# Ledger of designs, part 32: peptides against a protein of PDB entry 3V4L

Target 1, 386 residues: chain A of PDB entry 3V4L
Amino acid sequence: GQPLAKDKVALLIGNMSYWEHPKLKAPLVDVYELTNLLRQLDFKVVSLLDLTEYEMCNAVDEFLLLLDKGVYGLLYYAGHGYENFGNSFMVPVDAPNPYRSENCLCVQNILKLMQEKETGLNVFLLDMCRKRNDYDDTIPILDALKVTANIVFGYATCQGAEAFEIQHSGLANGIFMKFLKDRLLEDKKITVLLDEVAEDMGKCHLTKGRQALEIRSSLSEKRALTDPVQGAPCSAEALVRNLQWAKAHELPESMCLKFQCGVHIQLGFAAEFSNVMIIYTSIVHKPPEIIMCDAYVTDFPLDLDIDPKHANKGTPEETGSYLVSKDLPKHCLYTRLSSLQKLKEHLIFTVCLSYQYSGLEDTVEEKQEVNVGKPLIAKLDMHRGL

## One batch from the design tools (peptide; made by RFdiffusion4, then SolubleMPNN)

Design b1_p10_4_s1 (from b1_p10_4, 5 letters changed)
Fold by OpenDDE base, seed 2:
Structure b1_p10_4_s1 (fold): chain B 386 residues (1-386), chain A 10 residues (1-10)
Amino acid sequence: as target 1 above (386 residues)
Amino acid sequence: MEETKLVAFS
C-alpha cells in the first residue's frame, strides 16, 4: 500500500540578524516560501526567524513535543553554521565571535531525540556552511544513534564547503531553496527528489565548483513529503498535537474600536511567521467636523523591543515586511512585531487617536488599551524554564 | 550589471 504518515510536522528556523556575525537576507524568503510549500503538503509548520540560543533550544523542545510514533518530522535551518567531526552546528543570532559548540545547537543531538519519539521519517534540510570551525576543538561525545532506516539529510553544500546566498537589490532565495522550491511538491521518494535538486543546482554557473548539494540517507522505504496523513485524529495524543499547533497559529481577531469623538478604527492582525505579526490600523468612520485624524499603536511590552521609529508606517515594506504586503488592506498604518517568542505576558498595547476639529488649532488625543492575549508562538510559553 | 555577490552562511 501507499506509505502513510501518522502526522507531518516541520520546524523552520531562519537566522539573519546576527549580533556578532555578518547579516544574511535569504533566510527570510527561504523560510517563507518553504512554509507555504510544506503547508500545501499538509505539514504542521512552525516558522521562526532570528532566534537566540535559548529560543532555539525551546523551539526544538516544542517541536519534539509534536513528534510521536510514525509522525514525519522535518527540520529546516537557514543561517550561519559549521561542521566539526561530522557534527552539524546551527549558530544562534546571539552567538559570540568566535562561536563554539557550547553556543550552538548540534543537529545530531536533535536527531537522537527524534529517534526516541519513534518517528516515521526524519528529514533535515541544512542551508548553512559546513566548514570546520578552527576556534572549536571540542569533540562532542554523542551517544550511538539507533538504526531506524528513516533518516534523510539534505545539505545545501558539501563537507568543508560554504553555502551561499545571492545578494542583489531585491529579495532573493539562497541557492539551495531556489532549486528546492521548484521540485518540493513532486510525488517522489524524498531522496530521489533531492537528487533531482542536486542535478539542477549542478547546472548553475554561479555555484559551479563552490556549492553542491550533498544527500545522506538511511531511508529504506519509499517515503515522500506528499505521503498522505493517516485519517481523522484517532488518538488523544493526535488531538492534543492538533490543538497545540492550532494555538501556536491563532491570530487575534480584527477589532472595531469606537472613540468618544465618533471616530471608528479597524485594528487588524496578520501573520508573516509563527513569531512575526503585522498590526494594521485604519480609520473606517470619521465625523465631518473632524478635519485631520491619525491612529497610532504604542506602549508595547518592553520584552518585544519595539523601536517607535519603525512603528506606524504608511506601507508594510517600510516596517521590513515585503512578503505579506499583497494580502494586507491598503491605506493603513503598519507595525511589525518580529520577536513574539520573547513575549512573557499578554500582548497589551495602546491605540492612540490624534485628531483636529474644524476651526480649532489644538489637537485632541483619545487612547484605548487593547489586550489581544498571547498571539501565535507566544501561546506555547517558550519561557517556562526561567 | 549589478555585481552578483555571493555571501557565505559561514
Scores: peptide ipSAE 0.222, ipTM 0.797, DockQ to the pose 0.652
Fold by OpenDDE base, seed 4:
Structure b1_p10_4_s1 (fold): chain B 386 residues (1-386), chain A 10 residues (1-10)
Amino acid sequence: as target 1 above (386 residues)
Amino acid sequence: MEETKLVAFS
């Protein structure tokens, strides 16, 4: 019969906004597009941008809690990285320059932990460089991996080589994701699918002789990303997993705020990623005596590090949100919260209505405090342990 | 032709 997955879970990490390293662009698009594709494949997807070492460790721990016997686990990473002695290291955004293994996450350690969960399939898609880091002389003593015959690595590049993005004026995928996305929905054994992606990448004139996909696998069964999730009965474990995932993706409900002047504001929320939310405000009712009226969001928790210069924009794109802009209502003010993983408390902020009456020169302000609880990934309390 | 810059993930 066709293999069945007990469940399907994916963690996607895209690191771009490095503190001490060159900034990247492709991981934004790559994580977003891969999230949408994996959701069509019935994966539970956690998508995270710009994680510190601590936040990456916690994201991996939460991902491992979603894994169990016969579950398909997929880890995607796009960002800076290196490979020493066959060990792949993902570089967090707060990594020093030079970075070392002590500042990075070892993919093979994650694989070991996934094997302890008795997963049905372990897929790693690594869009990072595989050059040796000469500043890291640490020889990791890896414990011997179990022989599970359910492991697939798709490396965006060969050992000792670089992976690339194409930086131009617009948003573009990395080279790996550009070809992967066109085949990801195919009902094929995952190693066959990746081999076809490798052939497609090999035809690319831009990366010919610079980047080539490498597949490392120990996969004894015909497993595909299209393999159906095992239906009912829902085990208690499956219910817990579903609740945990749903908790990490719960948006605040939209609110209608009524001000004393008679202005009504719609406050709405949209998820771009599991740790990135767009807040938008729109004026839905205005008395005729009010000639000008704007609704700003302000007084965010300090943990979110929101620059007011990037808040309350007339377009989603001006906030740095290029991907969800089509799904957002028009004629709003938009604010992008890009670091929800940093939120320790409830998201409390102020909606400030600034308005002018006909025949009065002075601007009037009214304020309402809004508490939306812990949105999206902030519900997982990824900071538990400090 | 927009200058296609390859940026490495290193």
Scores: peptide ipSAE 0.275, ipTM 0.814, DockQ to the pose 0.699
Fold by OpenDDE base, seed 5:
Structure b1_p10_4_s1 (fold): chain B 386 residues (1-386), chain A 10 residues (1-10)
Amino acid sequence: as target 1 above (386 residues)
Amino acid sequence: MEETKLVAFS
């Protein structure tokens, strides 16, 4: 019969906004496009941008809690990285310059923990450099991996080589994701699919002799990303996994706020990533005696580091949201919350209505506090370990 | 023509 997955879970991490390292661009698009493709493949996807070391550790721990016997696990990483002695290290956004293994996440340690879960398939897609870090002389003594036949690595580049993005004036994928996305939905054994991606990448004149896909696999079974999920969750663990995933993807409900002046505001929410939400406001009713009115969001929790200069923009693009702008309502003010993983408490903020009456020069303000609970990834309480 | 710049993930 066709192999069945007990469930499918994916963690996608895209690091771009490094503190001490060159900023990247491709991970934004790559994580977004891969999220949409894996959702079409019935994966439960957590997508996270710009994680610190601590936040990356917590995201991996939460991902490992979703894994169980016969579950398909996929980890994707796009960002800075290195490889020492066959160990791959993912670089967090807060990593010092130079970074060391103590500041980074070792992929082979994550693999060891995934193998302890008796997963049906483990896929690592690593869109990072594989150069040696000469500032890190640490040889991690990794315990011997269990002899399991269900591991696949797709390395965006060869050992000792670099992975690249193409920077144009527009949004662009990394080289690996550019070719991976065209084949990801194919009903093929995952190693065959990646081999076809390697052949397609090998035709790219820009990266010929600079970047080549490497496939490392122990996969002895015909497993595909298209393999159907086994039916209704029969175990208590499967129910817990489904509930945990659902909580991490719950948006606040849209609200209609009514002000004393008779102005009505629509407040809406959209997810760009599991840790990135857009708030939008629109005036849906205005009394004729009010000539001008604007609805601003303010007084956000300090943990979110929201600069008021980047809030309440006339377009999603002015907030740094380029991917979901087509799906958003038009003629709003937009605010992008890019660090929902930092939220410890409920998301409470103020909606401030500024308005002017016909024949009065003075602006009037009315304020309403809004509590939307814990949106998206903030429900997982990634900070509870501090 | 905007120069196609390759940027490494290093």
Scores: peptide ipSAE 0.231, ipTM 0.799, DockQ to the pose 0.708
Fold by OpenDDE base, seed 3:
Structure b1_p10_4_s1 (fold): chain B 386 residues (1-386), chain A 10 residues (1-10)
Amino acid sequence: as target 1 above (386 residues)
Amino acid sequence: MEETKLVAFS
């Protein structure tokens, strides 16, 4: 019979906005598109952008809490990285230049921890460079891995080689994701699927002789990403896992704010990623005596590093939100909160209504404070370890 | 044609 997954869980990390390294673009699109595909495959997906070392460690720890016996675990990473002595290192956005193993997450350490969970399948998709870091002479002493025969690595490139994105004026995938996305939904053994992706990528003239997919597998069973999840959660652990995932994906409810002047504002929320939320405001009712009015969001928690210059934009795209803009209401002001993992407290902010009466030159302001609790990933309290 | 630039994830 077709193998069953007890559950399917994925952690997707896309690092782009490096402090001391070249900025990337593709991880934004790659994580978003992969999230949507894995959701169609009944994966519980946590999608995170631009994580520090500490935040990446916490994201991995939270991911490991979602893993259990017979669960399929998938880790995807897109960003800067290196490989020393067969160990893959994911580079956080706050990594120094040069970075070292002490500033990075070792994928093989994560694999060890996944093996302790007795997972049904461990898939690593690493869209990073595999060049040696000559500034890091550390040889990780890895404990002997268990022989679980359920491991698949899809490396975007060969050992000692680079992985690439194509930078142009528009949104584009990385080279690996460009080909992976076209096959990911196929009902095939994961190693067969990746082999077909390797053949497709091998036809790319841009990366010919520069990047090639490498598959490393110990997978002894015919397991696919399409394998059905075993029916309703029968265990307390499965219920806890489902609740934990659901908490990390709960948006605030839309609110209708009523101001004293009689203006009504719709405040809405949309998830772009598990740590990225769009706030939008729209005027749903305006008295005829008010000729102009705008509803601005302000006074965000300092932990979110929200620059007011990037808030309250007339389009989602002006906030840097290019992916979810089609699903957002039109004619709003938009604000992108891109660092929800940093939120230690409830998301409290001010809605400021600025308006003008007919025949008065002066603008009037009214303010309302809004508490939306902990949105999305902020419910996991990823900062509790400090 | 805007020059398509390859950027490495290194």
Scores: peptide ipSAE 0.302, ipTM 0.825, DockQ to the pose 0.698

Design b1_p10_4_s2 (from b1_p10_4, 4 letters changed)
Fold by OpenDDE base, seed 3:
Structure b1_p10_4_s2 (fold): chain B 386 residues (1-386), chain A 10 residues (1-10)
Amino acid sequence: as target 1 above (386 residues)
Amino acid sequence: GSSTELVPMS
């Protein structure tokens, strides 16, 4: 019979905004596109951008809590990386220059932990360079992996080679994602799907002789990403997993704020990623005596590192939100919270209404504090260990 | 023309 997944869970990490390394662009689009495709495949997807070492460890730990016997686990990483002695290292955004294995996450260690969960399938999609790091002389002593015959690695590049992004018109895609996205929804054994992606990449004149997909697998069964999830969660563990995932994706409810001047503001929230939220404000009612009014958001928690110069933009694109802008209401002010993982407490901020009366030169301000609880990934309390 | 630039992720 067709294999059944007990559940399907994916962690997608895209690191771009490195502190001590060249900034990338592709991970933004690649994580977003892959998230939407995996959701169509009934994956529970956690999508995270720009994680520190500590935040990456916590994201992996939370991902491992979603794994159990017969669950399909998929880890995607796009960012800087290296490979020493056949071990793949994902580089966090706070990694020093030069980085070492002690500053990075070893994918094979994550695989070991996934094997302890008795998963039905383990898929790693590694959109990173595989060059040797000559500054890291550490020989990882990995314990012998169990013979689970349920492992697939898709490496965006060959051993010792670079992965590339294609920058076009200000957006960038990883070369791997460019070809993977066209096939990801196909009902094929995952190794066959990746082999077809490798053939498509091999036809590309840009990548020919520079980047080639490598497939490393030990997969004894015909497992596909299209494999149906086993019906209604009958186990307590499946219920807990569903609740844990749902917590990481719960947006604040939209609010209607009423100011003393009679202005009404709609405050809305949209998820770009599990750790990236757009706040938008719109004037839904204005008394005729008020000629101009704007609703600004301010006084964010310091842990979010929100630059006021990037807040309250007239377009989503001016915040750096190019992906969800089509799904957002028009004629708002937009603010992008890109680091929700850093939120230790409730998201409390101020909505400031600045307005002018007809015939008065002076602007008047009214303020309301808003508490929206812990949005999205901030519900998982990733920082409680510090 | 929009130059397609290949940038290494290294």
Scores: peptide ipSAE 0.293, ipTM 0.816, DockQ to the pose 0.733
Fold by OpenDDE base, seed 4:
Structure b1_p10_4_s2 (fold): chain B 386 residues (1-386), chain A 10 residues (1-10)
Amino acid sequence: as target 1 above (386 residues)
Amino acid sequence: GSSTELVPMS
């Protein structure tokens, strides 16, 4: 019979905004597009951008809590990386220059932990460089992996080579995701699907002799990403997993704020990623005696590192949000919260209404504090150890 | 033509 997944869970990490390394662009689009495809495949997807070492460790730990016997686990990473002695290292955004294994996440260690969960399938999609890091002399003594015959690695590049992104004047995919996305929904054994992606990438004149997909697998069964999830959560663990994932994806409800002047503001929220939320404000009612009014959001928690220069923009794109802008209401002020993983407390902020009466030159301000609880990934308390 | 620049993810 066709294999059945007990559940399907994916962690997608896109690191771009490196502190000590060149900034990347492709991981933004690649994580977003892959999230939408994996959701169509009934994956529970956690999508995270720009994680520190500590935040990456916690994201992996939370991902491992979602894994159980017969669950399909998929880890995607797009960012800087290296490979020493057949061990793949994902580079966090806070990694020093030069980085070492002590500053990075070893994919084979994550695989070991996934094997302890008795997963039905382990897929790693690694959109990173695989060059040797000559500044890291550490030979990781990995414990012997269990023979589970359920492992697939898709490397965006061959051993000792670079992976590349396509920098255009606009948003573009990395080379791996460009070809992967066209086939990801196909009902094929995951190794066969990746072989076809490798053939498609091999036809690309841009990457010919520069980047080639490598597939490393030990997969004894015909498992596909299209494999159906077994029906209703039959176990307490499956219920807990579903609740944990649902908590990590709960948006605040849209609110109608009423000010004393009679202005009504719609406050709304949109998820770009599991750790990235857009706040938007719209004037839904204005008394005729008020000639101008704007609704600004301010006084965010300091742990979110919100630059006021990037807040309260007339377009989502001016906040750095290009992906969800079509689904957002028009004629708002927009603010992008890109680091929800850093939120230790409830998201409390101020809505400041600035307005002017007809025939008065003075601007009036009214303020209202808003508590939206812990939005999205902030419900997982990824900082509980700090 | 817009030169597609390949930037390494190293």
Scores: peptide ipSAE 0.295, ipTM 0.813, DockQ to the pose 0.650
Fold by OpenDDE base, seed 5:
Structure b1_p10_4_s2 (fold): chain B 386 residues (1-386), chain A 10 residues (1-10)
Amino acid sequence: as target 1 above (386 residues)
Amino acid sequence: GSSTELVPMS
């Protein structure tokens, strides 16, 4: 019969804004493009940018809670990384320079935990360098992996080699994602699909002799990312998984704010990633006696570290939001919240209306506090250590 | 286009 997935769950992490290391660009586009493709494949996708060590651990723990017998699990990582003794390490944005294994997440430890869940397929897509870190002399004593036949690694590069990003018109793609995206929707065994991606990379003049995809697989079954999800959630665990995923994707409802001066503001919300939200404000009604009127958002929770200089921009692009700008309403002020994982409380902020009456030189201000609850990933309370 | 290396230790 056609293989069935009990469910399909993906965690995508893109680290770019390193504190002590060179900043990357490709993870932004690569996580976004892969998120959209995996959603078309009926994956439950959590997409996260710029995670600390603690935030990465919590994201992996929450992902592992979604895994169960016969579930397809996919982990994608794009960022800095290294490989020592066949162990792959993902580097958090807060990692010191030099970083060591104690500052990083070991992929083989995550694989061990995924194997304990009796998953129907485990896919790791690692868009990182695989050079040895000579500052890390630790030999990880990994516990014996279970002999499971449903593991696939797609490494963006060979052992001891570098992975590269290609910048075009201010955006960048990883070389791996550039070729993976063209084939990811194909109804093929995942190892056959990745082998075709490896051939496409090998034909590219930019990558030839610099980067080559490595596939490591124990996959003895014909499993594809296109394999249908088994029908209605029959188990309590499947219901919990669906509810937990739904919580991480719930946007605040759009609001119409009415001020005493008779100005009406539309307040809207858009998700760029599971931890990145755009707030936008627009004036939908203005009395004719008001000649000038602007609606600013301010007084954000301190945990979000919002610089007011980067808030209330005339375009999404001025906030650093290039990917969803086409889907946003025009003629707004835009604010990008890029660290929703840091939100411990409800997202409470102020909408400040600044306006001027015809024939008065002085600006008038009205303020309204808005509580939108916990948006997106903030509902998972990633800061509450278990 | 400029290729940026994903260099772990550069």
Scores: peptide ipSAE 0.253, ipTM 0.767, DockQ to the pose 0.292; fails the geometry check
Fold by OpenDDE base, seed 2:
Structure b1_p10_4_s2 (fold): chain B 386 residues (1-386), chain A 10 residues (1-10)
Amino acid sequence: as target 1 above (386 residues)
Amino acid sequence: GSSTELVPMS
């Protein structure tokens, strides 16, 4: 019979906004496009941008809680990275310069933990450099991996080589995602699919002799990303997993705020990633006596590190949101919350209405506090240890 | 033609 997955779970991490290293751009688009494709494949996807070491560790721990016997696990990483002695290290955004193994996440350690969960398939897609880090002479004493015939690595580049992003004037994919996205939905054994992606990359004149996909696999069975999920979640564990994933992807409901002056504001929410949310405000009713009115969001929790210069913009793009702007209502003010993983408490903020009456020179302000609970990934309490 | 600069992710 066709192989069945007990469930399908993916963790996608895109690190771009490094503190001590060059900023990247491709991980934004790559994580977004891969998220949409994996959702079409019935994966439960957690998509995270710009994680610290601590936040990456917690994201991996929460991902491992979603894994169980016969579950398909997929880890995608796009960002800075290195490979020492055949061990792959993902570099967090807060990593020092130079970074070391103690500041980074070892992919082979994650694989060990996935093998302990008796997963049905383990897929690693590593869109990072594989150069040796000469500042890290640490030989990780990795425990011997169990011999499981269910592991697939897709490396964006060869051992000791660089992975590249294409810097265009606009948003562009990394080289790996550019070819992967065209084939990812194909009903093929995952190693055959990746081999076809490698052939497509090999035909590209830009990357010829600079970047080539490497496939490492022990996969003995014909398993595909298209493999159907086994039946209704009849187990208590499957129900808990579904509830936990649903909580991490629950948006606040849209609200209609009514001010004393008779102005009505629509407050709406959109997910860009599991840790990135757009807030938008629109004036839906204005009394004729009010000649001008503006609705701003302010007083955000300090943990979110929101720069007021990037809040309350006339377009999503002015907030740094380029991907979901087509799905957002027009004629709003937009604010992008890019660090929802940092939120320890409920998201409480102020909606401030500034308005002017006909024949009065002075502006009047009204304020309403809004509590939207813990949106998206903030429900997982990734900071419970700090 | 737009010079596509390949920037390393290293």
Scores: peptide ipSAE 0.298, ipTM 0.814, DockQ to the pose 0.645

